# Designs tried in a protein design run: peptides against a protein of PDB entry 3WG5. Part 36

Target 1, 218 residues: chain A of PDB entry 3WG5
Amino acid sequence: LAKNIVYVAQIKGQITSYTYDQFDRYITIAEQDNAEAIIIELDTPGGRADAMMNIVQRIQQSKIPVIIYVYPPGASAASAGTYIALGSHLIAMAPGTSIGACRPILGYSQNGSIIEAPPKITNYFIAYIKSLAQESGRNATIAEEFITKDLSLTPEEALKYGVIEVVARDINELLKKSNGMKTKIPVNGRYVTLNFTNVEVRYLAPSFKDKLISYITD
Target 2, 218 residues: chain A of PDB entry 3WG5 as posed
Amino acid sequence: LAKNIVYVAQIKGQITSYTYDQFDRYITIAEQDNAEAIIIELDTPGGRADAMMNIVQRIQQSKIPVIIYVYPPGASAASAGTYIALGSHLIAMAPGTSIGACRPILGYSQNGSIIEAPPAITNYFIAYIKSLAQESGRNATIAEEFITKDLSLTPEEALKYGVIEVVARDINELLKKSNGMKTKIPVNGRYVTLNFTNVEVRYLAPSFKDKLISYITD

## One batch from the design tools (peptide; made by RFdiffusion4, then SolubleMPNN)

Design b1_p10_7_s4 (from b1_p10_7, 5 letters changed)
Fold by OpenDDE base, seed 2:
Structure b1_p10_7_s4 (fold): chain B 218 residues (1-218), chain C 218 residues (1-218), chain A 10 residues (1-10)
Amino acid sequence: as target 1 above (218 residues)
Amino acid sequence: as target 1 above (218 residues)
Amino acid sequence: SYIEPITLAS
């Protein structure tokens, strides 16, 4: 029986293999409890492309809806965070957050300058981000411009352009606004109508390992 | 005036941004001294794709021939190392070394299992590795199979199939065998005939930073 | 914010 539970978990910092482990752990817990959904409060400047793609795949394989929520105010779903969001069942942003700036890079030089990705890599990620947008019924043109123009959007712009689905100040407003929405990608092969009527919100705390890694990578 | 100098430097371990810095430093030193060439003794299990591509580009931009030498016996130019080699002016291998196994991966899962790259990424690297082979007049079919079949070759096989140019037991044999060979890619827009007659061999030692990073990443 | 490159590992 569906427990009318919504899980909320936080992911902050660079997207790495450890971030994948966090996503996997959080989603697995929510799946095990047959939650109505899990909301991931995301704040990231970006990170590894490989970890990002794994996270996207893990979200797509989720047995429950995964909502990416760019939160709190001042947070961003930058670079890898944008891809993760575009791969999710629903995107929300808090006021004062941003999304975009998705240019692939090879890294940083010793002087801190960006080493640009070769055109072939850039083109790959253009195709990839566009596919995520198309598959989720979101704005593929803007998704491309996240790379080609290094575009970043406000929540209001992202909503306006059909990149995201919700602007919400907090979890309660998010639940209220997203109640009755259909997921933008399938859950177990079906587009799911979110039901957040009389739900219990359960917060998942970071593990000790999560806290330690966050401390080391900050 | 050309100083009849050949530099030899070692690069060992994972290919990272620091490895790029090593390549850049070594090549820059050799360029400043107008060396006849630099030989990089390479032993790597692979590493970051971004760092690899930067290294390839740095080699291609070199003002002097860069020879990749898979050395010593027991060493490999695995994964990223193969791409670096294929992007270089000449490839040599010592007996008992290997080259190949170039399957792109997203990383390792928490259980140590490989997370496979999405098909789009794999296809990108297939195109990339084939282009490196084609540009250098090396076997593009085998280069593709380094990915599609996760193929690894012995020095003798790699030479036979036209992946590499030299099998050599040591630096002296390498210099002897490669003397009079043309670079497989241009140096400053021209294919250069290597002249290793009466050359001084100068070894470049790793910096303190190089040693420290190697110790931390081991 | 940048997407760090793909890892090539043996």
Scores: peptide ipSAE 0.031, ipTM 0.389, DockQ to the pose 0.574; fails the geometry check
Fold by OpenDDE base, seed 4:
Parts: sequence; structure tokens; C-alpha cells
Structure b1_p10_7_s4 (fold): chain B 218 residues (1-218), chain C 218 residues (1-218), chain A 10 residues (1-10)
Amino acid sequence: as target 1 above (218 residues)
Amino acid sequence: as target 1 above (218 residues)
Amino acid sequence: SYIEPITLAS
């Protein structure tokens, strides 16, 4: 029996293997406590595609619903963040946030210019992002355009186009609006109806490790 | 009973969350087949510190010995690669390779200049790299200097200073020289004596996923 | 407080 607990955790910054560890830790804690759900407050400009794919897989393997909440106002689920959102059980956005801009690149040149991905890579991620959208019953056309047009959407647009499920100003509104919604992907093979009636909200603080986003010089 | 199989896989390029996936995939395959060991032919200029730490953890959690082989000539285990090597069961280098240069940075400015890490971050990684060296019975003083002096070593120097265990020109020489060596860290809580007598060498090809180093634009 | 991203320099 799910405890009437909803975990809330923040993930901010670039999507990396460390971000995967954060997702894994947060979801694992919530799983162990049989939480009704975990809300991940996400603010990311993007990051590594591989880390993104691992995060998506970790979310999809979650024993509990994982809600991606693009929060606070001014935050984004850009690039990798969009993929993560599309791989999750529910997407919410706060007003003043954005989602999209999913074009893959090979990296940055020494002058800071984008090194474009070859068409085969772009096509791979088009197929991948479309699969995430389709699997979650979200707008696959827009998902493709997140890459092909580098499209970014407001919360209202994303809601209108069926990319996200909820626009909410805060956690309380998110819980209220998402109460009774079915997850957009299954939990343990079943679509779960979210029950946020009389829930305790528990905030997970980042570990010291979670706080340390490290890059080793190349 | 370990099969008389040694897997060889190549990991080349920046250390990212995708690189973690490669390590995980390769090690998992070798684990499933109860291989005597896996040799990772490593050539990296460095990369993400978080990905590096995850890779180190994955290696340390391996059910079989993971040998990091800096290969081919001209390759390096630079920065993140050094940490990975120090976290492994055995380090080998081919002549003409290098190891070291482990100074953490925050990233690159738009002009391509290095953004230096604050002392607290540098000190964190000094402690971390020293722990890897100490845990593996390798030279912790040199490990520290990989950061403090941004020191890079030749295979011969690294061997001399007790940073690595083997200098080998190729896989055959590596197998020959490492035969009978004890792992520098435990496998499942035990230091394992490597047995490369009459082994079958199996090369693991990179998956399509492994070939696709993808960056999602931030 | 989040610790800033660390890149290990190549």
C-alpha cells in the first residue's frame, strides 16, 4: 500500500552521469518508502545524451510514479530535459518555464561554436524522442519538431499541444491538478491513477555528492 | 568457475555518462559470461568528473577484474582517465601513452579558456584521487601531484613510481605480464589472482549506441 | 547550495 507520501527533489543544471545518480538516489528513496509519487523539480539547459537516456530508463524502471516538474519560473527542461520529461509518468510546468530545443550536437569547438551532429545522429534522436512521446501518449509531431525546428514551448503551448499534462504555479497546485490523473507511462506494467488526497510532502535535500557537479578537464 | 575468456573492449574519447554506459555494458557482458577479466583499452583526454566517479564505482562493483589498458601508442588516460585507471583492478599502458593531468576545472569559457575550480573543489578531488591510489596500493603522492602539478607520466615513469602495474605493447604481452598478478582492488571482496593461461580473447565491438557520443545542446 | 560543475581538464 502506497503511503500518503509525495517526495519532492530538485535537479538543476547540466544533465550528466552525476545527474543520473541524483535521479537514482531520489527515486530509490521514494521507492523504498512506497511513496505515492516523487516530483522532480527540474531545471536544466541540457547535457549529455547518454546520461539522458540512462535517466529516462531509470524513470521508466521506477516502482513509483515520477513526475517531472519544470520549476521554478525561469527554469527550463531544455534539450536533455525534454527527453527526460517525455520519458516520465507526468510532466508539469510552472508559468514562465520552457520545454524543447532538443537538437543534438557533437559538442563545442574551441571557439565555443556548436559542432553539429551528422544527420544519422539527428535522425536517431528524432526516432528516440518520437518513441518517448508515442509511448507516453504525448505529441510526437511536436517532439520531432523539438529537434528539427529546435522548437521551444511555453507551458501553455506545451499543454495545448499535448506535450505536458499540467501547468502549476507550485507544488500544491501540481498535487491538486494531477490528483486523479493516470500516469502517461506504466509503473510496473500498470498505468497508475495518482492519488494526492491528504498527502504528506517530503522534500529530499541534495546529498553532498549531489551538490558536487564535477568536470574533469579534457 | 571463470571461463578461460578475456574480453577486450575499447573506450575512446571524452568521459561522459555515455562512457559510463559503455563501461557498464562491457563489464556486464563479461560478468554474465564469467570471464577471467575484461580489458578496457582506454584512450581519453578526460571529461566529466561525475561520469568518472560513476565509472569508478561501476568498476569497483564489477564481479570480474577490470583491467584498464591505456592503448594504443599515442593514447592517454588523461584527467578522468587517470581516476578511472586508479579505480581499476589493474592498470597497463602501452609505450608512447600517458597518464595524469588530473586538475579539475569548472569548464571552458566562451572563448575556450579554462575556468579554474575553486580550492574546495580541487581539494575534494585531491582527497578522492589519493583515496583511489591508497585503496589500490598505488602511489598516492604522485596521484596528488596529478592534480597539484598537473603531472603527466610516461608508462615507464608510471611503472617506476608505482602508479601502474604493467607496461605492454599489445594484448598478448599484457596477458603474459599480468598473468599471476593480484588485482590491486578486490573483486567481490577478494583480491583475485589473474589467470591468463590459455585464455580465449573476445573483442567486444561498440554497440551502435556506444558509437554515438551524443551531446544534447544546452 | 549546489557545487558548481567540475570538468576535469584534458
Scores: peptide ipSAE 0.033, ipTM 0.316, DockQ to the pose 0.271; fails the geometry check
Fold by OpenDDE base, seed 3:
Structure b1_p10_7_s4 (fold): chain B 218 residues (1-218), chain C 218 residues (1-218), chain A 10 residues (1-10)
Amino acid sequence: as target 1 above (218 residues)
Amino acid sequence: as target 1 above (218 residues)
Amino acid sequence: SYIEPITLAS
């Protein structure tokens, strides 16, 4: 019997292997307690492609629904954050947040200029991001344009174009709006209907290790 | 029945979340085939601490022994590579390789100078690397000095000081010398005696994704 | 400052 529990955890900063550890820890806690879902409040400017891909894989292997929530107002799911969102069971955004800008780069030059990725890399990530969109039934054309046009969207635009599922001001509104929605990808091979009736909300705090990593990445 | 198979795979370059994916893929293949062991030929200048910690965890969760082999001559297991080695079931080095230099840094300044990690971070990794050494029955004092003195060792020194288990020129010599050795950490809760009598050696190649990541990180 | 992922740099 699924406990009527929803976990909420925050992941902020650059996407790294430490961020993977945070995702893994938080999802594992929620899995162990057989939660209805975990909501990850995400705020990221981007990060490493490898960490991103591992996070997506970890989300897809989750025993419970993982909801990516771009929160609070002013937050972004930029670059790697967009891929993570597109790989998740449900995407929500708060008003005043953004999603997109997914163009891969090799890094920054000494003068702070972007070092462009070769076409081979760009094309790989175009194929990858389109696959995430297609698998989740989200807008694959816009997903591609997140790369090819370096497009960024508001929550209202993202909802309108079928990139995300929910615009919500807070956790309570998110739970209310997403109650009864089916996950956009399977959980253990099945599309799950979210049940947020009479749920207990439990907040997860970062571990000491998570805080240390955040300090190193902040 | 364990198949008399030993897998060999190469991991080269900076330790990143992509490197984690490589480890995970290679170990998973070896697990699926119920191999006697997988040998990872490692050559790294270091990398991300978060990726390193995830790799160590993945090795510790392996269903089969993971042997870290610093190879070929001229290769190094620097920084993150040392942690990975210390977290593995057996460490081997080829002549002309090195291990150590584990001091954590925050990064590089615009002028290429090292940005020192605060004492809090340094002390965290001292505790961590010592725990890896202690759990594997390896030299915890030297492990600490890999950080505090930024120490690097030759294979002969590393063997002498009880940091590593084998010095070998090639895979055949490694198999010969390590045959009958017990793993330095458990495999599924048990210390395993390596059986390299009449084994088939199978080489794993990097995936297309692995090659792409290597190109981005090279 | 982007804390560069602690590069365990040698």
Scores: peptide ipSAE 0.035, ipTM 0.296, DockQ to the pose 0.271; fails the geometry check
Fold by OpenDDE base, seed 1:
Structure b1_p10_7_s4 (fold): chain B 218 residues (1-218), chain C 218 residues (1-218), chain A 10 residues (1-10)
Amino acid sequence: as target 1 above (218 residues)
Amino acid sequence: as target 1 above (218 residues)
Amino acid sequence: SYIEPITLAS
């Protein structure tokens, strides 16, 4: 039987419009190849809310399942990364990673201090993050607390609280554990059962543009 | 008599953290040289609010007057650019430029449509932009309308309504017209009278990093 | 063009 293809791509750094372009490119490639799924290895401290929302929307419009994998150990899906994860079809985390800390800010002052978001903004993102959690059947209370308490969770805690679906050490374990799971949100209007039997893993490299942007943002 | 130095630098494109770095670098150079002032030739469609606020703060902390000059003809100080201008020591515009359109948005959807900011965010930025106008002795009502009516003004309108201080065709005319004017906000706690008699104009080129970022954002 | 206000920073 022709092997089902699973794509793997890395997204690292701040969430920006360029990060959206990376998501779009990667997902589009996987869609064009009728892949079983794409796994995005995510490591982000956060970033722009607009880019985040566009990424979430791009994931939700994907013709194939998009798995967010907080990887490798030491990585995080912080702030915007958590929203992206909650908007995805499946969330996995490697041991030694973190998720959460979703409090919106207006930015950093010259001294590096946080410029707080007004309550109105905070409330908007509380509603938004809760909606993502609810739509995906994930813990909306914890999702809110990612903002209100600036909560950060370990993979084990996130799994326990029903924020994520898988804790996995590597791609192979992720595929094994997620095999037969239903997507947490629909793909093309239907919940898809992941089939990771006899799959070929294809790694997507960042484009030159992606590398350049990363270099500038690092 | 040793010529007083006026620096001129260009900032073009979206307002980002990198734009902040440009402002910081340019102002720092001018400060180090005890320049009479720095003129920033600004052309921006807008950008990030966090970066904008940091830029405003950097300008307000400047040891020398910072003049925002919307230049050349065809340029704009749109959205974030207007806030930056209102936070500056003097605003000038060239004929054929525009200022305003300061309505905050959360971003753009995949289809290119605007994601509206919640009223709470809009109200925050209304208060913020009005504060900038008030502190600088500029028209706070018009500043508010830059948001509520998404108002854009010509240089002549902006001058008439007390939003800006100078309409000038070029640097020479700007220096001539602004000579003897007081800064609209204090420099080191005092309002400075600009002295553009017998000045040397020094142009600052963008750094390699600045050029690279511009290339990626274009 | 609009100010995109919100950074979700950790």
Scores: peptide ipSAE 0.038, ipTM 0.341, DockQ to the pose 0.897; fails the geometry check

Design b1_p10_8_s3 (from b1_p10_8, 4 letters changed)
Fold by OpenDDE base, seed 3:
Structure b1_p10_8_s3 (fold): chain B 218 residues (1-218), chain C 218 residues (1-218), chain A 10 residues (1-10)
Amino acid sequence: as target 1 above (218 residues)
Amino acid sequence: as target 1 above (218 residues)
Amino acid sequence: MGVEIPVLNA
């Protein structure tokens, strides 16, 4: 019986236009091979709103399920990372990771202080993050509080509150726990039931360009 | 008689957090040497609003005049570059350059189409760009039209409409024409009269990191 | 703490 393929790729660091290119490349590879899903091991402190929105759109346009996995322990899906997760087909977190802290800012002043976003911008992202949560059947109240309270959650809290679908220590546990789950958003207009029975895991490596960008941004 | 020093540095490419670091480094060097001014040769298609606002703040906090010079011929101060220019102590443009096209966007869709900014964001940047123009005694109506009409101007138009202060073919002409001009915004709370009599020009080179980022982003 | 800012993309 032909093994279902699951791709696993890593995205680490700030969310930028280059991060979009990484998502696009990784998802495209998995789409071309008709993979059962792609798992993105995400570790990000956040980044840029435009890149984030484009990544969310790219995930939503995916021909296959895109699973965001906050990994390894100590990683976060902070700020832009939370939006990306909420825009995905399934969210998993490893123990010792975090999600949230989504308050939009205009940047950092020279003294390292945060420049607050004007209320108009904050309200836009409140509406946007709530939309992502609602579309995925996730907790829209907590999604709003990720902005209004700058809330961060543990995996156990996020699961309990209905923000995420899985807590898993590793890829094997993730595949086991998510097997038979329906995607929280549609794939090609249909909610897909994940079939991780007898899957082959294929890891995607960063491109040379990806490595170079990471080296500069870290 | 001790020569007044004018630093000249180049900033090219997309406005990012790295561009802020470049501005900060260049201005800091010129501040440390008590330069008469620093001239930034700017060529940018635009970039990120956060980085732009931080750069504007860094310029406004400068201990010395920061002159934005759209250079060489063919260069632009597009989008974020226009805001940076409007936030500076003096704007110059070389013939064959452009300024404007400041309409904020949320990003590019997968098909390369622009994702328009919501009206709330557009209105924020209208208010912001008008503030920069007003604070500098520049044409706030044209500054608004850089957004509302996505207007781009030639150096001659920009000078005529009171957006910029100098049209200059090279650094020597810029120094000659701007000699005796007052800064359009204060330096340490005071409007400074530029003294480019008997100046020494010192060029700042990009750091290795700056070169590497440019190589990746180009 | 992510900087989510409207990007002035030209």
Scores: peptide ipSAE 0.051, ipTM 0.443, DockQ to the pose 0.732; fails the geometry check
Fold by OpenDDE base, seed 4:
Structure b1_p10_8_s3 (fold): chain B 218 residues (1-218), chain C 218 residues (1-218), chain A 10 residues (1-10)
Amino acid sequence: as target 1 above (218 residues)
Amino acid sequence: as target 1 above (218 residues)
Amino acid sequence: MGVEIPVLNA
């Protein structure tokens, strides 16, 4: 009897095009093996919007559920990470993590000051984040406030307000708590009920390229 | 017996944050009046990605079907317009219109040359456009080629390849042909069968602000 | 006209 496999991979650091390549590789592996799901342990301070939206798209195109797990404790799904999470089939957070702080910026000036995004860009991301929330049946008002108030939430708050689905300390608790949950967005056009009753957890390691890129972006 | 209302609004020119405001206003009016649908007559050479994705989101969040109609003859849903269309509940094109040419660019240099988007950005939009196509049950391969080959299609080609749903000369033909079609994406979480059997067409005019913005962006 | 991506660096 083919074991139901759940993949777990880590994505840490800035969201860049290389991060997209990591997501793509990891999801592709999980898809190829007909995994029950992939869990992405996410720890990001943010990054590029383009890469972020790519990642969201790659998740939405996934043939298997992609669970974003803000992990480990102390990790965050900040900025781009929040969007990625909101674009995913299920969001989990470990205790002591955070989500939010989604205010778009154009970057940092030479003096380290934030270059403010023009209102047009901000409004775009407001709409975008609200859409991700709405499509996933999550709290679009809070999603907006991730931008307008630069709001960050704890796992407990995020769960309470319907931003996320699970608070879990580890992969085992995540699997246990998410078992029987429906994906918040479709998988291949269908909302999938997650079945983690008899699964093998398989960890994916970063490629050599992934390691090198993380080293450059950190 | 409350007449089923179909709203029709025009959006022409560059896709900007102001275009988002137009979409939002028009859709909101149609939602408030519990319209059967809104048809957006779209003619755009493209524009900002941020505004485009906002518009897509606003469409996806719509409580009523949003039909993108590439109109009039000679119009295009170029670049950003293609994404908007692919994100909508139904795409129609008038004969003599076009869709595609979705290659992302960073802009134009001072000499008018295109600043090429880095491969990372291009790959992002490839993934994005493919996702929009997949979510809507449209041709994701052609959607990709809108970028990779800078492909543009005629209405007949787009229909043939499953990029669009309707070729129609005017609103009446559009309503007639789309009657009984299911939306390609959900409306409030459900695929809606369009009912245009007894509808009043109501045209929305641009606001003064909309007119001013169009003048600035043209 | 290509889609201009605002580089959101967050």
Scores: peptide ipSAE 0.102, ipTM 0.397, DockQ to the pose 0.253; fails the geometry check
Fold by OpenDDE base, seed 1:
Structure b1_p10_8_s3 (fold): chain B 218 residues (1-218), chain C 218 residues (1-218), chain A 10 residues (1-10)
Amino acid sequence: as target 1 above (218 residues)
Amino acid sequence: as target 1 above (218 residues)
Amino acid sequence: MGVEIPVLNA
């Protein structure tokens, strides 16, 4: 039986192999405790495509609902963050956040300019992001335009266009608004109706390793 | 005589001591070449307050105009990035970017929750951000609300409220729109009228150290 | 060179 526990964790910064480890750790803790859900407060500019794809896969393999919450105000689920969000069971955004800008690049040149990805790579990620949107019942046309037009959306636009499910100012509003919603993708092969009635909210800490990498990256 | 050269560099990620070194390096190169301006394509979630204040001071001491350009779409000048922008000679934003969310925090707790800054620290940064806005002739009330309300703005709102000077889709549009504008703060004690007529655009690379830290932080 | 999905750091 799922406990009336909702975990909340923060993932901030670039999407890397370390970010995968954070997702894996957080989801694993919440799975072990049979939580109702985990909310990942996401603030990411993007990052590595490999880590992103691994994170998406880890979310899709979760034994509990993983809610991506673009939070706090000013945060973004940008680039890789959008893919992660689209691969999740529910997307929420706080007012003043953003989602999109998903055009893949090969990196930054010796002059700081974007090295454009070859068409084959761009087309791969177009297909990939569209699949995430389609599988989650979200707007696949907008998902494509996150790449082809480097589109970014406000929470209000993203909700309007069917990219996300919730606009919420804080965790309490998120829990209230998402209560009774179905997950946009299956959990253990089934769509779950979220039950946030009288839940205990538990916050998960970054590990010492998380802090150290954040400190070295800071 | 300022050369018809505009440097463009990218600063991405958390604001740290390393970000200060990047700003210093980029501005120094542009100063040495007597460039018309440097455009810093900024995409930051924020970071360390000390590094932020040092960056602001470094920009204000620049011998050439420093334009902060929140770019690409989906990027933000969030938290520390907003202070940096407000301390610069001109702020531009690409469509789909954001600015604001400047509330200082002490960090993240062992459970990932924000550790609120004590009122004395918050008040210090309110005074600081208001001073940056006032000195640059930008909206000091909105600057305060970036802290007190954790406000975030779109480019269109930021322009409308007098927080920024330009909304531009790319460097070419930025150069066109900012041509003939005065810097919002002095350069060497004088307000400079930007001259982007027939400029050579030079992109500045991250150093090997920049790449390595980005790689370790990735 | 890993495909970077540009990190738009907010």
Scores: peptide ipSAE 0.086, ipTM 0.347, DockQ to the pose 0.110; fails the geometry check
Fold by OpenDDE base, seed 5:
Structure b1_p10_8_s3 (fold): chain B 218 residues (1-218), chain C 218 residues (1-218), chain A 10 residues (1-10)
Amino acid sequence: as target 1 above (218 residues)
Amino acid sequence: as target 1 above (218 residues)
Amino acid sequence: MGVEIPVLNA
């Protein structure tokens, strides 16, 4: 029986146009190989809304399931990372990670204070994040509170409240726990049941460009 | 009589957090030397709104006049560049440059199509760009049309409509034409008359980090 | 290229 392939790739740092290119490249590789899924190990404090929306759209257009895995311990899917997670086929978190804090900002003032987004922008992103939650069958009330209360959740809380699907310590536990789960959004118009029996795990390395960008933005 | 110093620095490419650091560094150097002004040679297709707003604020907080010079021929102050220009003490353009095209976007779809900003966001930036124009005594109607009509102007049109103050082929012509002009916004709470008689022009080089970022983002 | 509105907490 042909081994099912699962790709694993890491995306770390701020969400930018370069992060979109990373998502696109990694998903494209996994699509070309007809992988069972790709797992994206995500660690982000946030980033650009445009890049985030493009990433969400790229995930939604994926020919294979995209699993967002907030990893390693100490990582977060903060701000833009939460939107990306909510736009994905399955969310997993490692113990000691966090998700949420989605309040839209216009940026930081020179003194380091947050420039708040006008209510009109905040309301747009409330509607957007709620739509992602609703489409994925996740907790839309909590999704709203990620903005309105700047709420952050532990993996245990996120699981309990129906924001995420899996808590896992590592890739092996993730594969074991997510085996037989349905995707929370469709793949090619259909909800897919994940088959992680007899899988080969393939790690995708960041490109030279990815490494260079990470070095400069860190 | 001590020679008045005018600094000249170049900012090219997308407006990002790194572009803010460039503006801050260049203005700080010129402030420390009590320069008569700094001229920023600007060539940008646009970029991030947060970085743009921070740059505008940094210019407004400058202890010396900041002149935005759309240069060289073929350059533009497009999108974010227009906001930066409108937030500055004086705008100049070289022949064969352009300004405008300020429609806020959420980004580009994967097929290269623009994701339009919701009306609420567009209206926020209309109010913002109009405020910059009004505060600087520039054409607020045209500033609005930079968004609503995605209008772009030639130097001659921009001068004619009261968007910019100077058309100049080079730094020498810019200094000559802007000599005796008042800043369009205050410096330290006062409108300053520029004195470009007997000036020393000092060129600021980009830092190593600036060069590296430009190489990666280009 | 339009003004990219970074709307999210960085």
Scores: peptide ipSAE 0.087, ipTM 0.590, DockQ to the pose 0.758; fails the geometry check

